# Peptides against a protein of PDB entry 2AUS, part 28

Target 1, 323 residues: chain A of PDB entry 2AUS
Amino acid sequence: ADIKREVIVKDDKAETNPKWGFPPDKRPIELHIQYGVINLDKPPGPTSHEVVAWIKRILNLEKAGHGGTLDPKVSGVLPVALERATRVVQALLPAGKEYVALMHLHGDVPEDKIRAVMKEFEGEIIQRPPLRSAVKRRLRTRKVYYIEILEIDGRDVLFRVGVEAGTYIRSLIHHIGLALGVGAHMAELRRTRSGPFKEDETLVTLHDLVDYYHFWKEDGIEEYIRKAIQPMEKAVEHLPKIWIKDSAVAAVAHGANLTVPGIVKLNAGIKKGDLVAIMTLKDELVALGKAMMSTQEMIERSKGIAVDVEKVFMPRDWYPKLW

## One batch from the design tools (peptide; aimed at target 1 W54 D211)

Design b2_p15_3_s1 (made by RFdiffusion4, then SolubleMPNN; from b2_p15_3, 6 letters changed)
Fold by OpenDDE base, seed 2:
Structure b2_p15_3_s1 (fold): chain B 323 residues (1-323), chain A 15 residues (1-15)
Amino acid sequence: as target 1 above (323 residues)
Amino acid sequence: SLAEEVAELKAEIDA
């Protein structure tokens, strides 16, 4: 998520009409909710699905979806996409995750050995998904980006870990325990990050949502519920972006593929097959799609399909048909 | 009352 991508400008003269669309910070509250994502602090106990059901009940929503399952006992960052934004979870599922974990060792191990062995688990690890996982139970490689030991108290090891999506921390701890020779189990786990969503001022509880919704409905105070809901564009901050001309927006909003002439600017490092976000010049999410060209091909070519549009988010009427 | 509805909903979340 922290990869700053260079922005390459193809058309430096491209302007946007300020009367068209609804920029993320200028949506009426009802529209903001329709295109919203909550950075939920999931409590321990309920399933991620039960928590989504609670959000739908609290906010009187028809649809919502979460940006990656947390086990019942696991707390912390659960992005929940609302209503028209529900499908934006597709961008969050493959995103990197961070956790704080408490590992309990089943025997005494010198601190120097704990530190040395845990450092060896940075990089590529082989895991088998647990039985209850929706993922096919095959051996697979996953990346551990970093392990930061926060505290060692006898047999209790508190650590921060950054991982590729679908890395099982419980399995990691089990393997660390085996490598230490004493065995270990996961005592506690909290997710502190899911892609662009982290523990910050945007993190809210179910109780906060109850209060904030009632402040809006009873007292007419929309400030709290507005702040508690992030624009759906937050959920794509970690993706490579392509910004398009106003004249291309309505076509893409109708499900047309993005062609090279529609591109104003784009991130460096897009590869063929990458998930990309198609944006307006006002940083509104139009659609998600699959890159059919690299960044270099999109610069060098004058024509062709740049993005195969998979999921449209923007309403068809926000921009005029200019084709 | 709306305050009672809030309290009930919070109690249901905590159950």
Scores: peptide ipSAE 0.246, ipTM 0.860, DockQ to the pose 0.756
OpenDDE base, seeds 1, 3, 4, 5: peptide ipSAE 0.238, 0.235, 0.240, 0.234; ipTM 0.855, 0.853, 0.857, 0.850; seed 5 fails the geometry check

Design b2_p15_3_s2 (made by RFdiffusion4, then SolubleMPNN; from b2_p15_3, 5 letters changed)
Fold by OpenDDE base, seed 4:
Structure b2_p15_3_s2 (fold): chain B 323 residues (1-323), chain A 15 residues (1-15)
Amino acid sequence: as target 1 above (323 residues)
Amino acid sequence: SLREEVERLKAEIDS
């Protein structure tokens, strides 16, 4: 998520009409909710599905979806996409995750040895999914991006870990324990990051949502519920972006593929096959799609399909048909 | 009251 992507401008003269669309910061509260994502602090105990059901009940919603399952005992960052934004979770499922874990060692190990061995687990690891996983139990590689030891208290090791999506921290801790020669288990786990969503001022509890919804419905105070819900555009911040002309927006919103002439600016480093976010010049999410060209090809070519549009989010009427 | 509903919802979330 923190990868600064260069922005390449193809058309520096492209303007946007301020009367068209609804920028993320200018949506009426009802529309903001319809295109919202909650950075939920999932409590320990309930399943991620139960928590999504609670959010739907609290906010009187028909649809919601989460950006990647947390086990019942695991707390922390659970992005929950609302209503029209529900499908934006597709962008979050493959996103990197961060956790804070408490590992309990089954024997005494010198601190220097703990630090040395845990550092060896940075990089590519081989894992077998647990039985409870909906994923077929095949051996697979996963990346551990970093391990940061926060505290060592005897047999208890508190650490921060950044991992590729679908890395099992319980399995990592088990393997660390084996490498230390004493064995270990996961005592506690909290997710501190899911792609662009992290522990920050946007993190809210189920209790906060109950209170904030009440303040809105009874007292007419929209501020709290507005702040508790992020625009769906937050859920795609980690993706490479392509910004399009106003004249291309309605076509893409109708499910047409993005062609090269529609591109105003784009991120560097897009590869063919990448998931990309198609944005307006007002940073509104139009659609998610698969890049059919690299950034370089999108710059050099005058025509062709740049993005195969897979998921449209923007309503068809926010921008006029200009064709 | 909506307040009683809020308290019920909170209690259900904590259960």
Scores: peptide ipSAE 0.239, ipTM 0.848, DockQ to the pose 0.851
OpenDDE base, seeds 1, 2, 3, 5: peptide ipSAE 0.193, 0.203, 0.201, 0.216; ipTM 0.829, 0.832, 0.830, 0.838

Design b2_p15_3_s3 (made by RFdiffusion4, then SolubleMPNN; from b2_p15_3, 5 letters changed)
Fold by OpenDDE base, seed 1:
Structure b2_p15_3_s3 (fold): chain B 323 residues (1-323), chain A 15 residues (1-15)
Amino acid sequence: as target 1 above (323 residues)
Amino acid sequence: SLAEEVERLLAEIDA
């Protein structure tokens, strides 16, 4: 998620009308909620679906969706996209995850051996999904980005792990235990990151949401509920971006594919087939789509479909039709 | 009320 992407400017003279659209920081509270994502601290116990249902009740919402399931016993970062932003979760599903895990070893192992073996699990690992997973139980490769041992207390190993989406930490711990020769199991697990969402000042509990909604509805204080909800644009921070002309926004908001002439600036390193965020010059999310060209092709070509638009988020009326 | 239902649900989480 922290990959700094260069921004290439294609049209340095492109201006934006300040009267058009609703930049993330200028949305009225009701509109902010309609295009919001909560960085929820999921408690242990409930399913991710139950928690989403509770959020819908607490905030009086028709629709919501989560950015990647946490098991009932797992706590921590659960992005919950609200109302019109619900579909933004598709950007979060493939995003990297970080966890803090407690591994319990089934025998005594010297600390130096624990450290050495765990370091060997950085990189590519072969996993089999658990039986209860909706995913077909095929062997698959997953990337472990890093393992950081936080504490070793006898048979208990506390560690931070960054992983590719859909890596099973329980399976990782099982394999580490096998490699150590004594066996191991996952005692505790917390998710500390899901793409751009992490443990920071934006992390809120279900209790916080109850209180903050009450302060808004009963006391007229919107500050707390406004801070508790992130703009949907937060959920796409980790994606490569393409910024478009004001004249292209309404067409894309109507579901038209983005053509090369509409591009003002774009991130470097876009490949054909990448999921990309189409943004206004005011950093409003217009749509998600599939890149049909590389960054280089989008620079060199004068015409053609740059992005196949898959999901529109922006209302059709925020920008005028200029075609 | 919705508030009482939410409080009950929250109490079930804390239990």
Scores: peptide ipSAE 0.023, ipTM 0.675, DockQ to the pose 0.404
OpenDDE base, seeds 2, 3, 4, 5: peptide ipSAE 0.020, 0.022, 0.020, 0.000; ipTM 0.644, 0.647, 0.630, 0.304

Design b2_p15_3_s4 (made by RFdiffusion4, then SolubleMPNN; from b2_p15_3, 4 letters changed)
Fold by OpenDDE base, seed 1:
Structure b2_p15_3_s4 (fold): chain B 323 residues (1-323), chain A 15 residues (1-15)
Amino acid sequence: as target 1 above (323 residues)
Amino acid sequence: SLEEEVAELLAEIDA
């Protein structure tokens, strides 16, 4: 679910210098690519790693990483973070996912019973990871946020499902089949959402990327490749944010922890231990880090470490050193 | 060429 986060202003007089940094909308195309994330429509067939390797070849990139593996047979939303943005995938791994799944039942079940039983799987479920997963086969709880039945055709059930990260839809379908008493298996699966990335106008294919890169390199038309790549800031939209003073940006970009005096505004509901995005007043991602204080503590305290900086994204030279 | 390599890779996806 898109958590609407309130913004609390701590310093209403804080201004930003328009000459410093590179806001997401003002990045030259080369810089935009260096700090980009592709909302890729992964085709069925290849692994997520193969697709990332292809994107690197197509776009002549040194580094890229994906925001959460899709199995070879699974299509749909695969965020691919590029170059200097590669590490932003850590924000996407824990993000909720949505899928459209086709479940095939192994026997006849009345539609009313199908609907009733599937509704009972909204909430917390116990899952065992598949044998082939690199994850230790420990029983774990996962949240199913919602199940929406789209179509029932005899033994075929098409449904939309929103889930906590690392929920196995194949296992969910198996458990639904057991609860129905007839058994079931996953026939088809498509991922329709990965955190802030969804099926929208930003979704692009590998073919689109080939064409758009060609238009840029051969014809000098950057518009298509620019639209095909989202700013890395998109990949942190779902995180709680802390906006900092211009005077604090360079220190954080050098790997210094964020201290309370550097905060201009912040989201409500930050807890100690939360992953947070540190932003400039121009909505540029400076760093990801672990909150060392709650929102309330960051408001009430005059000093102390607010965020333990874990990953810096912003170059050290975008903002001047003011210390 | 990069285009040929990409075309081959894309053909493997469509197969």
Scores: peptide ipSAE 0.019, ipTM 0.619, DockQ to the pose 0.455
OpenDDE base, seeds 2, 3, 4, 5: peptide ipSAE 0.017, 0.017, 0.015, 0.015; ipTM 0.594, 0.588, 0.579, 0.440; seed 5 fails the geometry check

Design b2_p15_4_s1 (made by RFdiffusion4, then SolubleMPNN; its pose is not in this set)
Fold by OpenDDE base, seed 4:
Structure b2_p15_4_s1 (fold): chain B 323 residues (1-323), chain A 15 residues (1-15)
Amino acid sequence: as target 1 above (323 residues)
Amino acid sequence: MEEELEELREEFEEE
């Protein structure tokens, strides 16, 4: 998620009308909720689906969805996209994850050997999905971006791990245990990051949401519930972005593909086939789509379809039709 | 061995 993408400006004279749209920081509370994502601290015990159902009840919502399942026993960062933002979770599914795991070793191993072997698991690993995965049990490569040992207490190894989406930490720990020659299991797991969502001041519990909703509905205090809900644009911070002219926004909001003339600025390193976020000049999410061109092609070409628009988020009336 | 197999069975689709 922390890849600083260079921003290439294609039209340095493009202005935006301040009267159009609703920037993420300027949404009325009801609209903020309709386009919101909660950085939920999922408790251990319930399923991710049960937690989403509880949030819908607490906040009186019709729709919500989560940004990648956490097992019942697993706690921590569960992004929950609300109402009109529900489909933004598709941007979070492929995002990198971070965990803090407690590995219990089934035998005594010297600390130096633990550290050396765990360092060998940084990089590409071969995993087989577990038996309960709906994913076809094909051997797949996954990336372990980093392993940081936090504490070693005899047979208990607390570590932070950054991984590619769909890396199984239980399977990783099992393979580490095999490589150590004693075996190991996952005693505890907490997700500390899901793409742009992490353990920070935006992390909230189900109890916080109950209290904050009551403060709003009973006391008229919007501040707490407003802070507890992130704008949907947070859920796409890790994606490559394309910023478009005000004159292109309404077409894209109606489901039209983005053409090259509509581009004002874009991130470097977009490849054909990448998932990209189409943004206004006010950093409002218009749509998600598939890049049909590279960044270089979007710069060099004067015409053509730049993005195949797959999911529209912005309402059709926030920007006027200018054609 | 049974607990390790049961733990490997409790793995859901995505962590």
Scores: peptide ipSAE 0.018, ipTM 0.556, DockQ to the pose 0.031
OpenDDE base, seeds 1, 2, 3, 5: peptide ipSAE 0.016, 0.016, 0.019, 0.016; ipTM 0.553, 0.564, 0.514, 0.537; seed 3 fails the geometry check

Design b2_p15_4_s2 (made by RFdiffusion4, then SolubleMPNN; its pose is not in this set)
Fold by OpenDDE base, seed 2:
Structure b2_p15_4_s2 (fold): chain B 323 residues (1-323), chain A 15 residues (1-15)
Amino acid sequence: as target 1 above (323 residues)
Amino acid sequence: MEAELERLRAEFAAE
């Protein structure tokens, strides 16, 4: 999520009509909710599915989905996509995660040895999914991007860890404990990041949502519920983006593949097969799709399918049909 | 917050 992607401009004369679409910052409250994502502080105890069901009840929603399961005992950042934005969670599933974990060692280990051994777990690790996981229990590699030890108190080790999606922190801690020679278990776990969603001013509780919905429905105060819900475009901030002409928006919104002539600007470093976000010039999410070309091919070619459109988000009527 | 979570749990367990 922290990778600043260079933006390459292909058409520097492309303008956008201010009358078309609904930019993320200009949506009426009802439309903002329909295209919203909550950065939820999931409490410990409930499943991620139970929490999604409660959000649907609290906010009177037909549909919602979460950006990656947290175990019942795990708290922290759970992105919950609402209504028409529900399927944006597919962009968050492959996103990196950060956790703060408390590891309890089953024996005494010198601090210098703890630090040295935990540093060896940065990089590629071999994991097997736990029995309770719906994921096939095959051995797989996962990346540990960083381990930051926050505190060591005897046998208790508090650490921050950045990991590839689907890394099991419980299994990581088990393997660290084995490498230390004393064994270890996960005492506490909190997720502090899920792609672009982190612990910041946008993080809200279930209690906050109850209060903020009440303030809106009973008192007519929309400010709190508006701030508690992020635009769905937040859920794609970490993806490579392609910005398209106004004349291409309606076609893509109808499910047509993006062709090279529709591109105004794009991020550097797109590879064939990458998940990409197709955006308007007003930074509205039109669709998610699979890149059929690299960035370089999208620059050099005059024609062809740039993106295979997999999921449309934008309504068909926000932009006029210009073909 | 615990009381409201317990209320939500009780309501969800009744469904």
Scores: peptide ipSAE 0.019, ipTM 0.646, DockQ to the pose 0.555
OpenDDE base, seeds 1, 3, 4, 5: peptide ipSAE 0.006, 0.000, 0.000, 0.017; ipTM 0.441, 0.410, 0.288, 0.580

Design b2_p15_4_s3 (made by RFdiffusion4, then SolubleMPNN; its pose is not in this set)
Fold by OpenDDE base, seed 2:
Structure b2_p15_4_s3 (fold): chain B 323 residues (1-323), chain A 15 residues (1-15)
Amino acid sequence: as target 1 above (323 residues)
Amino acid sequence: MEEELEELRKELEEE
């Protein structure tokens, strides 16, 4: 998520009309909520589904969805997309995750051996999903991007771990314990990152949401609830982006595929088949789609389908129909 | 506020 993607400009003269659309930072509060994502600090105890149901009740919403299940006992970063933004969670499901885990060893192991063995688990690991997982129990590879040991206190090992989506930390800890020769279990787990969402000033509790909604509805104070909800565009920050002309926005908002002439600028390194975010020149999310061309093909070609549009977010009326 | 979340818990356990 932290890699700044290079931006290649195709049309340096393309301007945007300031009267069209609703830029993320200029949405009225009701519209901001309708296109919002909460960086929720999920408490331990409830399921991710129960927590989404509570958010819907607290905020009086018809729809919401979460950016990747946390187990009931697991706390921390749960992105919850609201109302018209609900479908943006599809961009977060494949995103990398970070956790802080407490591993308890079932025997004494020298610290140097703990450090050496845990370093061997950086890279590709073989996992089988647990019985309780809705995912088919096939052996699969997953990437461990990094393991950072934070503290070792006898048999207790506190560590930070960055992983590919759908890596099971409980299974990782079990395998580390086997490699150490003493066995281990996961004592505690907190998710500290889900793609672009992390532990920062945007992280809010269910209690914060109750208070902030009350301040808005009873006291007329919008500031707190506005800050507690991120624009849906936050949920696509980790994706490669394609920025389009104002004249192309309404067509894409109607579900038309993006063609090469509509592109103003794009990120480097897009491959055919990648999930991409289609953006306005005001950084508004129009749609998610599948790249039908590489970045290089989108630069070199004058025509053709650049993106197969799969999910439209922008309303059809925010930009004029220019066809 | 803990009471409201605890009421919301009871209602969700009944669904």
Scores: peptide ipSAE 0.016, ipTM 0.646, DockQ to the pose 0.421
OpenDDE base, seeds 1, 3, 4, 5: peptide ipSAE 0.012, 0.012, 0.007, 0.000; ipTM 0.644, 0.616, 0.413, 0.322

Design b2_p15_4_s4 (made by RFdiffusion4, then SolubleMPNN; its pose is not in this set)
Fold by OpenDDE base, seed 4:
Structure b2_p15_4_s4 (fold): chain B 323 residues (1-323), chain A 15 residues (1-15)
Amino acid sequence: as target 1 above (323 residues)
Amino acid sequence: MEEKLKELREKFEAE
């Protein structure tokens, strides 16, 4: 998520009309909610689906979806996309995750050996999905980006771990325990990051949401519920972006593919097949799509389909048709 | 378990 992507400008003279669209920071509260994502602190106990159902009830919503399942016993960062933003979760499913885990060892192991063996699990690991996963139990590789040991207390090892999406921390801990020769199990797990969502001032509880909704509906205080909901654009911060001309926005909002002439600026390092966010010059999310060209091809070519538009988010009327 | 999770949270807020 923290990879600063270079921005390549194709049209340095492109301007945007301030009267068109609704920038993420300028949405009326009702519209902000319709295009919102909650950085929820999921409590231990409920399923991710139950928590989404509760949010829908609390906020009187028709639709919501989560950015990746947490097991019932797992707490922490659960992005919940609301209403019109519900399908933005597709950007979060493949995003990297961070966890803090408590591993309990089934025997005594010297601290130096614990540290050495856990360091060997950084990089590519072979995992078999657990029986409880809806995923076919094929052996697969997953990336462990980093392991940071926070504390070792006898047989209890507290560590932070950054992982590729769909890495099973329970399975990682099991394999670490096997490598240590004593065995281990996952005692506790908290998710501390899901792509651009982390433990920060935007993290809210279900209780906070109840209170903040009450303050808005009963007391007329908008501020709390506004701060508790992030704009849907937050959910795509980790994706490569393509910024388009005002004249291209309405076409894309109607489900037309993005063509090369519509591009004003774009991130470096886009590859064919990448999931990309199509943005306005006001950083509004228009659509998600599949890159049909590399960044270099989008720079060099004068025509062609740059992005196959898979999911439109922006309403059709925020920008005028200019064709 | 809730106390340990709280201690864990407090350790993470302090970094």
Scores: peptide ipSAE 0.026, ipTM 0.594, DockQ to the pose 0.035
OpenDDE base, seeds 1, 2, 3, 5: peptide ipSAE 0.009, 0.010, 0.008, 0.000; ipTM 0.510, 0.517, 0.485, 0.376

Design b2_p15_5 (made by RFdiffusion4)
Pose (drawn by RFdiffusion4):
Structure b2_p15_5 (pose): chain A 309 residues (1-127, 142-323), chain P 15 residues (1-15)
Amino acid sequence: ADIKREVIVKDDKAETNPKWGFPPDKRPIELHIQYGVINLDKPPGPTSHEVVAWIKRILNLEKAGHGGTLDPKVSGVLPVALERATRVVQALLPAGKEYVALMHLHGDVPEDKIRAVMKEFEGEIIQRKVYYIEILEIDGRDVLFRVGVEAGTYIRSLIHHIGLALGVGAHMAELRRTRSGPFKEDETLVTLHDLVDYYHFWKEDGIEEYIRKAIQPMEKAVEHLPKIWIKDSAVAAVAHGANLTVPGIVKLNAGIKKGDLVAIMTLKDELVALGKAMMSTQEMIERSKGIAVDVEKVFMPRDWYPKLW
Amino acid sequence: SAEELEAELTERLEA
């Protein structure tokens, strides 16, 4: 997921006018929230659905959604997209996820076999692909490990299968997500308590600084997604519902294949929309016309890059 | 528990 993609510039002269849109990190606080995402450290106990409901109540929001469900007892990274950026969590499906898990073996097994068996579970699995498994600690029947997986991978099922392969059986004592695409345990990871307090600091004390840092621009959700940057003049057509045509492309990531989910970006690096690539990177470079991206969801409002009549 | 946490957050929000 976190592979740095090469950027290929097709139109080296394209410029963006600062009058239109906003750099993603410089939106007025209200707009910042309308197009924001929270990197929330979900506490054990509530369902992911309940956590989103609490966030809507705390921030007095109309809409919100999470990216990748965590079960009630699971803690950790839970990206919660807000308001107009609610659907941006779609961008996380192609990105991977990472967990730290505690596995309790129902029988005694030599560490040698435990490490050997765990390693064999990398690659593919049926219940999804397991990118990597790193054993952190093996204390008796307790195994603490870090695992990277494809989205939708049920870790409980993975541990159960490891238990079967060992014959002794296994139980998942606890699970914590440490990564969900570009969201990880860094300075942007906030708790529900921080969110409530920072909201009070803003609505009661008039200080926007803390609630601002607790909420990330929606562009954060597409950091690991292939991108196509388009001219200012092309943004309006897309923002108004048209698919993206090749003439509007300024630069793009290498490795884009037909059918790939892509992010259409302005030259200010704002998210315009998510869509499916109808062409490859090379075809987008060589061709002068045609539909480059079948737009699935538009995020940018029509007001930022307006059509003028 | 989930109920205790919800009550705590509610109280904290209303404060």

Design b2_p15_5_s1 (made by RFdiffusion4, then SolubleMPNN; from b2_p15_5, 4 letters changed)
Fold by OpenDDE base, seed 3:
Structure b2_p15_5_s1 (fold): chain B 323 residues (1-323), chain A 15 residues (1-15)
Amino acid sequence: as target 1 above (323 residues)
Amino acid sequence: SAAELEKELEERLAA
């Protein structure tokens, strides 16, 4: 998620009209909620779907969706996209995840051996999806980006792990236990990160949401509920971005593909087929789409379809039609 | 438990 991407400017003279759109920091509270994502601390017990149902009930919402399932027993970071932002979760599903896990060993192993073997699990691992997964049970590779051992207490190993999306920590722990020769199981698991969402001051509980909604509706205090909801643009921070001219915004908001002349600036390293975020010059999310060109092709070409627009988020009326 | 959480949330929503 933390890949710093260079920004290449294609049109250094492009300006934006401050009267058009609604920048993330300037949305009225109702509009902020309509285009919001909650960094929820999912409690252990309920399913991710039950938690989303609770959020809809608490906040009186018609629609919401989560940024990647946590098992009922697993707590921690569950991004929940609201209303008009609901579809932004598709950007979070493929995002890297971090967990803190407690592994219980089924035998005694020297600490030096635990550390050495766990280090060998950094990199590419082979996993089979669990029986309960909707995913076909085919062997697949997954990346373990890092393993950080936090504590070793006899047979209990507390560790932080950064992983590719859809890495099964329970399966990782099982394989570590096999490699140690004693076996192991997952005692506890908490998700500490889902793409750009992490354990920070934006993390809120279901109880916080009840209280914050009450303060807004009954007391007229919007500050708490405003802080508890992140702008949908947060959910795309980890994606490569393309910033477009004001004159291109309304067309994209109507579902037109982004053409090369509409590009003002873009991230380096976009490849054909990448999921990209189309942004205004005010950092508003217009749409998600599939790159039809590389960054280099988008710079060098004067015309053509740069992005196949898949999901529009911006309302059609935020920017005028300039064609 | 999930049931305890549901009960607590129902109580808070009724207040």
Scores: peptide ipSAE 0.355, ipTM 0.913, DockQ to the pose 0.765
OpenDDE base, seeds 1, 2, 4, 5: peptide ipSAE 0.334, 0.029, 0.333, 0.051; ipTM 0.907, 0.755, 0.906, 0.791

